# Designs tried in a protein design run: peptides against a protein of PDB entry 3OGK. Part 216

Target 1, 307 residues: chain A of PDB entry 3OGK
Amino acid sequence: ATPDRLSRRFPNLRSLKLKGKPRAAMFNLIPENWGGYVTPWVTEISNNLRQLKSVHFRRMIVSDLDLDRLAKARADDLETLKLDKCSGFTTDGLLSIVTHCRKIKTLLMEESSFSEKDGKWLHELAQHNTSLEVLNFYMTEFAKISPKDLETIARNCRSLVSVKVGDFEILELVGFFKAAANLEEFCGGSLNEDIGMPEKYMNLVFPRKLCRLGLSYMGPNEMPILFPFAAQIRKLDLLYALLETEDHCTLIQKCPNLEVLETRNVIGDRGLEVLAQYCKQLKRLRIERGADEQGMEDEEGLVSQRG

## One batch from the design tools (peptide; made by RFdiffusion4, then SolubleMPNN)

Design b1_p28_1_s3 (from b1_p28_1, 10 letters changed)
Fold by OpenDDE base, seed 2:
Structure b1_p28_1_s3 (fold): chain B 307 residues (1-307), chain A 28 residues (1-28)
Amino acid sequence: as target 1 above (307 residues)
Amino acid sequence: RPPRTLPVLEFSRDEEGRVTEVRDPSPE
């Protein structure tokens, strides 16, 4: 569909989702630039889609100029922006969004690639937003943002229910977790094993309502931090966990209310058997093949057609 | 190399908790 045809047909459109690059682009089968530019769509949004509250770009090229135009055109009417696996922008574009869209409820940059100039966008969001419900920059690399700004967001945004982050050291997020009283979902962070301090993370206090979780780099030594609330876990993202098959079995047995599991092939048939035995509420299972698992001939770490 | 994502499987269960249907919602 062309932007102009969409606006003519649906002048009162409230939600727009655009998919650019096909899935095959994830495998480097398609040039990165093949996803398409959002510019024509942003132009149309700005001119003709005055009721638009939600924008989702998936695998699109998005410039700072596009974000600035969108931000100014929609301002406080923009409730949702999802830059899902997008590229071509910098943190200046994000700054424009959070500066102009002060009532944004959902901001997502998951798996997007961008140039990081500074951490001002998160600081601005922390200083001025009280409406945020979902913040997601999972699988991104931000080095210049402050955990303190994330804590401020948690304190100010009472409706904050889902936060997914990049590689923040989990201990730097202690203040965030204490402030995020209504948080139900957390993904990302970084658990850095210290062989000399096995109890490094044992004193972490998670939000009481936390039920969807994915801690990056969680190994078997850190896994016990989940045990006190494992029975309330409904979704686990173990894609970036450092758990072996037996560790999966141990954790799964403690999660009888698990509805969604995302993991790697390391779960194996044994892990799937345990999952079937203990997780009677399971609704969705995602298994990815890790690059590290491609060479493991170990039968126990492979999901067969029998599982 | 980015991990090859296998399809997300969606399960339907009966009242007894038995899997009655497995769907591949892969158009995500």
Scores: peptide ipSAE 0.019, ipTM 0.449, DockQ to the pose 0.327
Fold by OpenDDE base, seed 1:
Structure b1_p28_1_s3 (fold): chain B 307 residues (1-307), chain A 28 residues (1-28)
Amino acid sequence: as target 1 above (307 residues)
Amino acid sequence: RPPRTLPVLEFSRDEEGRVTEVRDPSPE
């Protein structure tokens, strides 16, 4: 459907999700010249979709101008913005969103590519937002944002339940975790092994309700930090963990209430057997082929078709 | 090259039959 047809047909639309699909599948429904740009949609939202509160762009090209137009058009009525695997914007576009949409509840930029100018967008969000429930910039690279702003967000946003971040040193997030009393989900961060201080992460205090977790670069030495609350873990993201097959087995055995596991093929058939044995509530399993596993000849770390 | 992508749209309706949500049905 074209944006203009959508608005004419559905003037009371509250939620819009647009996925950029490879053109080969839908040649007849959308003009070829739209190329995955959100601009025509943002124009239509701005002009005709006055009840729209949720916008999800997936695999779209989004400019700062598009974000600025969307922000000004929807303002405090915008509750959800998801820029899922999008590109073409800078942190100025994000700044516009958080400046104008002060009641935003969900802000997602997961796997989006952008130009980082500064950390002002996160600071502005920290200073003015009290409504945030979900913040997700997982698999993004921010070098100019402050962990202190994340802590401020946690303190001010009492309904904050899910936060996914890039490569923050996990020790810089201690204040955030202390403030985020209602946090149920955390993904990202960076665990950095220190041979001279093997226990540097052992004193990490996680939010009491934390049950969905994915710590980046978590190795076998850091894995024990999960053991005190492993029984309450319902979702585990191990895609970016540095765990071998045996480490997977060790962790899985401690997570009897696990409902969702995302991991790499390093789990192996043995890990899958352990998973089947100990995780009777498992609802979803995602196994990805790791890039690094092309070089490890160890036969034990491959998931065979026998499962 | 900008990914030449076409949106697929799914529609949710309210109790009055009005379309309130448009989603893309494509599998994740």
Scores: peptide ipSAE 0.034, ipTM 0.651, DockQ to the pose 0.043
Fold by OpenDDE base, seed 4:
Structure b1_p28_1_s3 (fold): chain B 307 residues (1-307), chain A 28 residues (1-28)
Amino acid sequence: as target 1 above (307 residues)
Amino acid sequence: RPPRTLPVLEFSRDEEGRVTEVRDPSPE
C-alpha cells in the first residue's frame, strides 16, 4: 500500500502498523534499505492522518528527522510509538519524541539499532511524563541512560505496568522496583554472578504484582530469587537465562500458573514433559535455538518431534 | 546473551515465482 492510498481510504485512522524488511536483514543477508524508509509515511501522517494515536514501525529505516516530524505532527495525541527492530536514528530522535509527545503511554524500541549520543531522552521522559504504561527498550544497548531516571518514571507514572530494559545491573534497579508498585512485567537487566558474593541478589525485592518476568543471565544460583512468587508467574522469558535442562525442570515445577514460556532448546524433552505435567494453564510456548546449543551433545537438551 | 540462531524465513511464491509473502517466525 502507498501512504497516499492509506490516507484517502482511512482518513480517521487511529492506529498504523508498518512492516518492513524480514528478520534476515538484521544479519546482513538482505540490503539494509530493504523494507523501506518511514519518511513517506511520516509525511502522510503529518499531513493527512490527524487522528493517528498509535504508530508501529517494524523493521524499517527511521531517521531523526522522521521522528522529529512525527513528534511535532502528533504531539500529545501520540499515545503509542513502537520502533520495533528499526534502525537509522539516534537518541536525538528519541529526545524529540519524548519532548513533544508528553502523553505517550507506550514507547518501544525493542531490538532497534541506533546511535547513542546521550541519556537525555530518558531524563526528559522522567521529568515530564506521567502517562507511561509501557516502556520497552529490550535487547538494546544504552550505556548513557540513568537508572535514576527509570526510578523517577516509576514514581511518576502510576499506570506503569510493563518495563523491558537492556543490560542494566539489576542491583541498580532496586530503587526502580521499589517505586514501580503497579509493575506486572519486567524483562532484561543483567545478573552478574559473583563467586565471592553468591547472595548478592537474594535481597532483591520485586514489585508485588509482578507476574511476567525475564531476567537476563539468570543462572541456577540466582533462580531462587523467583521462588517466593513463582506461583504467581504467568509469563517467563528464559531466552537469555543461563539455565540447563534440570534448572528448567526445577523452575517450571514451581510455576503452576505459567501461561507463556519463551526459552531455548536446552529445555529438552524432559523439560517439556515437566511443563506439560505442572503447567496446565500454558497457552503459548516458544522455543528458540541458541547458537551455544550446537555444542551440547546431551540428548536431554534436544527437543524431539515427540515433544 | 546466548547468540540466537538465524530465524528461518518462509517465502511464499506465486505461479510466476514472485514472492507474495514473507513469514517471520517471530511472534507478532
Scores: peptide ipSAE 0.030, ipTM 0.455, DockQ to the pose 0.115
Fold by OpenDDE base, seed 3:
Structure b1_p28_1_s3 (fold): chain B 307 residues (1-307), chain A 28 residues (1-28)
Amino acid sequence: as target 1 above (307 residues)
Amino acid sequence: RPPRTLPVLEFSRDEEGRVTEVRDPSPE
């Protein structure tokens, strides 16, 4: 659909999701000039889609000007913005969104590529937002944002239930976890092994409702931090964990209520057998081929086509 | 060249038959 056709047909549209797909799949439906840019859509939103509260762009080109226009056009009516695998913007665009959309509930930049100028967008969000339910910048590289702003968000946003972050040192998030009393999902962070302090993470206190989890760089030495609440875990993201096949088996056995598992091929046939034995509530399994697995000839770490 | 991408849209309707949501039907 063209934006102008969309607004004419659906003037009361509340939610818009746009996925950029390779042109080869839809040769006859949309004019070539639309490309992967959100600009024509943002123009139409600004002019004609005055009830729009949810916007999801996937694999689109988004400029700071597009974000600024969207922010000003929707202001406090914007409840959801998802920049999923998008590119072309900077943190100035994010700053505009959080400055003008003070009642935003969902803000996602997962796997987006951007230029980071400063951490002001997260600070502004921390200072003015009390509505946030979902914050997701998983698989992004923010180096200039403050863990303290994340803690402030957790303190002020009582409905905050899902937070996914980049590579924050997990110990810097202690204050965040203490403040995030209603948090159900956490992904990201960075667990850094310290040979001189092997138990540095053992005293980490997680939110009591936490049941969806993915800790980046979690190895077998850090994995025991999950054991006290492993029976509560419903979703595990192990894509960025540093667990071997046996470590997977150990963890899976402790998660009888697991519904969703995302992991790498390192789980192996053995891990899948253990999963089938202990995780009777499993609804979804995602196995990715790791780039690192090309070198490990160990037969045990390969999911065979026989399973 | 910007990747030539086309949005696919799925429409959701309310109980009155009004379109309230437009989404891509492809799973997330």
Scores: peptide ipSAE 0.025, ipTM 0.522, DockQ to the pose 0.042

Design b1_p28_1_s4 (from b1_p28_1, 12 letters changed)
Fold by OpenDDE base, seed 4:
Structure b1_p28_1_s4 (fold): chain B 307 residues (1-307), chain A 28 residues (1-28)
Amino acid sequence: as target 1 above (307 residues)
Amino acid sequence: RPPRTLPVLELEVDEEGNVTVVVDPSPL
């Protein structure tokens, strides 16, 4: 489809999603022509799609100029921007979005690759946005953003229900969790094992409505922090957890209301049996092969083809 | 010759009845 044909067919379009094709080479070599450029679509949005409030780019090349044009063209009418597995922009492009789109409700950069210049985009969002419902930069690398700005967002955005982050130390998010009174979903962070302080996370207070969770690097020693509210958990993301088969069994038994589980093959047939026994509300199961699982063909915890 | 995947125009409808037009922008 061409941008001009889209606007002619749907002049009152509210929501657009562009899905670039996955190239087989998911290697870090994003070829320069991977996914295609959003530029002609941003031009069409700016000129002819004046009712557009939601934009989702998936596997696209997005420049800072494209983001700046989009931001200025849609301004406070933009409610949703999803940069899903995109590349080619910097944090300057994000700054333009949050500066001009002060009523944005959903901002997603999940699995996007970008150049990080500074943390100003998150600071600007914290200072001026009160509308945010969903913030997602899961599986991204931000080193220059402040946990304090995330706390400010939680305090100011009363409708904030879902937050997914990169590798923030979970203890730096204590203020955020205290402020995020309506938070239902959290994914990411970093749990760092400390042999000298095995209970360093045990006093972590989660938002009372939290029911969708994925803590990165959660091992069996940290897993007990979920037990006080495990009965209210509806979704678990264990893709980046450091749990073995038995740990999966332990956790699953404590989550009788689990509806969605995302995990690695380490769950094994035993974990699947426990899941079937205890999780009668299960609606979706996703099992991925871990990057490291190419070598663990020999462990008893493989899901057999009969399950 | 790789099959010319026709640019698929898909419509996604959310729970509120909002229509999202889904476009494959990949060069033909």
Scores: peptide ipSAE 0.292, ipTM 0.767, DockQ to the pose 0.041
Fold by OpenDDE base, seed 3:
Structure b1_p28_1_s4 (fold): chain B 307 residues (1-307), chain A 28 residues (1-28)
Amino acid sequence: as target 1 above (307 residues)
Amino acid sequence: RPPRTLPVLELEVDEEGNVTVVVDPSPL
């Protein structure tokens, strides 16, 4: 579809999702530069899709100029921007988005690759946004953003329900968790074991509504921090947890209301048996290969309970 | 002229009834 055909067919379009082909498919069949650019679509959005509120780019090449054009064209009408596994932009492009789109509710850049110039985009978001509901930069490498800006966002954005971050030290997020009174989902952070301070994380206070969780580098020593609210957990992301099969069994037994589990093959058959025994509300199971487990097939098992 | 693979236009409807047009932008 040419962008022009889309706007002619759907002149009142409110939500657009562009799904680029996986890069692995590009190497064999598609020149690197072919069909991956959002530029012609951003041009069409700017000119003809004046009601567009939600934009999702998946596996696309997005430049700072594309982001700047999109930002200026939609301004406060842009409610959702998802840069899902995108590349080609810098933090200047993100700064343009948050500067011009002050009523944005969802900002996602999960698994995107970018050049980080500074943390100004998150600071600008913290200074001006009160509408944010979802912030997701999970599996990204931001090193120049401030946990203080994240705390400010939580304080100012009363509808903030989902936050996914990179490798922030979880103790730096204490202020954020205290401010994020309506937070239901948190993923990311970094748990760093301290042999000299085994209780380093035991005093962490999570938001009262937290029910979807994935803590990066959570080991068996840190896992007990979840036990006070394990019965309210509905989704676990254990992809980056440092849990063995037995630890999975221990945690799963404490999560009877679990609906979604994302984990690695380390769960094993025993973990799956425990899951089936204790988690009767399970709707989705995703098992990925661990870094150490190069060999076993990706079984995306939708456990359809065909009773 | 390479065959214009018509990108499969998929419509996703959310729980609120919002329609998302899903486009494969690839020419292939």
Scores: peptide ipSAE 0.279, ipTM 0.761, DockQ to the pose 0.040
Fold by OpenDDE base, seed 5:
Structure b1_p28_1_s4 (fold): chain B 307 residues (1-307), chain A 28 residues (1-28)
Amino acid sequence: as target 1 above (307 residues)
Amino acid sequence: RPPRTLPVLELEVDEEGNVTVVVDPSPL
């Protein structure tokens, strides 16, 4: 693609989204010059797209230098950065973004592959940002970030409405949930069953406005933590939940206001029947095949073509 | 001249009426 044609056609562009080819095609079939890299686009943004406030890269190769150039070029005018299924950067690139773009409202790295050097990017975000509305690093592997920085973000960013995280132990997020008074959406975390402590999560207090939720590794023993507010749930992400068909039925019956469900094929025909019966406001259903379902020969756990 | 691969341009409009230009950076 020619970035120069974009800027000539849309000199006042506020929002740009680049959709790269799927990664499998990028590595084997797309030479470096075939538009997998954001570099020429970042150059064009820096030079000619002076009103750009939202950038979404999907399935692109993004370097730390690209992020640094973007950050410096847009600074506090950058409100949204989405690195959706991107690769080629490190946490240094993220640090540059949060250092220079102090009024960023949306920061997304969902399903991106990167090299983690340190947790400084989240710390810098916590120290300086008060504008953040959406933070999403769902399906990422951050091991060096602090849940305390997430709590600080929640305290400082009063408009914070959506947070999606990786594998934080959910109990480490208690302070975050207490601080995040306006949070409407939470996804990720890690629920770790302790047979010796069945009540481990029962005292977990969620934000009062929480209505979009996806807890990773939530099993039937942890599922009851949702019951006090299940009637206010509008979206469930159960893709990484450890729920069987019957557990799905139990939860769905408690969510009469459910509008969006994302789950695995384990919901089965029975779960779909319960969903149709109880969830009259349903707008979207997404069913994926889980890796675990390759071994479940049980016919009851599969959505048949008859449903 | 390198082949003029025109990106597929899509427009996405949000609830606030903000226009996002969606570009496939791939050569056509």
Scores: peptide ipSAE 0.311, ipTM 0.776, DockQ to the pose 0.036
Fold by OpenDDE base, seed 2:
Structure b1_p28_1_s4 (fold): chain B 307 residues (1-307), chain A 28 residues (1-28)
Amino acid sequence: as target 1 above (307 residues)
Amino acid sequence: RPPRTLPVLELEVDEEGNVTVVVDPSPL
């Protein structure tokens, strides 16, 4: 489709989603005309889509100039920006978005590849935004952002309901969890086992409304931190958990209100039986193959062809 | 000439009734 045809057909468009095709993995040659650049669409948005409040780019090439143009053109009218599996920008582009779009409610960079210049974008967001509902930079690598800015966002954004982060040490997020009184969903972080401190995470206090959760690197020793609120859990993301089949059985049995489970094949037939027995409200199950499962001949950890 | 795949325009409607136009940006 051409951008100009879109604006002519839908001049009052409020929400746009561009779904780029998967990059042909052939020989690092991105064909110039593969349609993956957002630039012509950002130009059209800026000129002709004056009611656009939600933008979702999926598998697109996005430059800092594209983000700067979008930010300035939509300003406080931009409520949602999703850079889903995008590439080609830096944190300077993110800084432009948060500087100009002070009423943004949803900001997503999940699985995007970018160059990190500094942590200023998160700091600027923390200093000026009070509207944020969803922040998602799950499966990203930020090394220069501050957990203190995340805490400030939680304090200032009373409607903040979903936060997904990269590999922050969970103990650095204690202040964030205390401030995020309305948080319903959290994914990411990093749980780091310490043999010398087995109770390192046992005093971790989660937001009272938390019901959708995915903690990265959660093992069987850390899993008990969920038990006080396991009955209120509706969604679990265990894709990055370090749980075996028996650990899955233990956790699932404690989550009778579970609606969505995302996990690895390690759940096994036994875990699926326990899930069917205890989770009567289950609406969605996703099972992925882990990279570690190629070597485990343990028949018990494999979902049989009957499931 | 490879068949001109018509750009798939999809409409997604959320539970709140918000309409999202979904576009394959691939050139015609």
Scores: peptide ipSAE 0.284, ipTM 0.764, DockQ to the pose 0.038

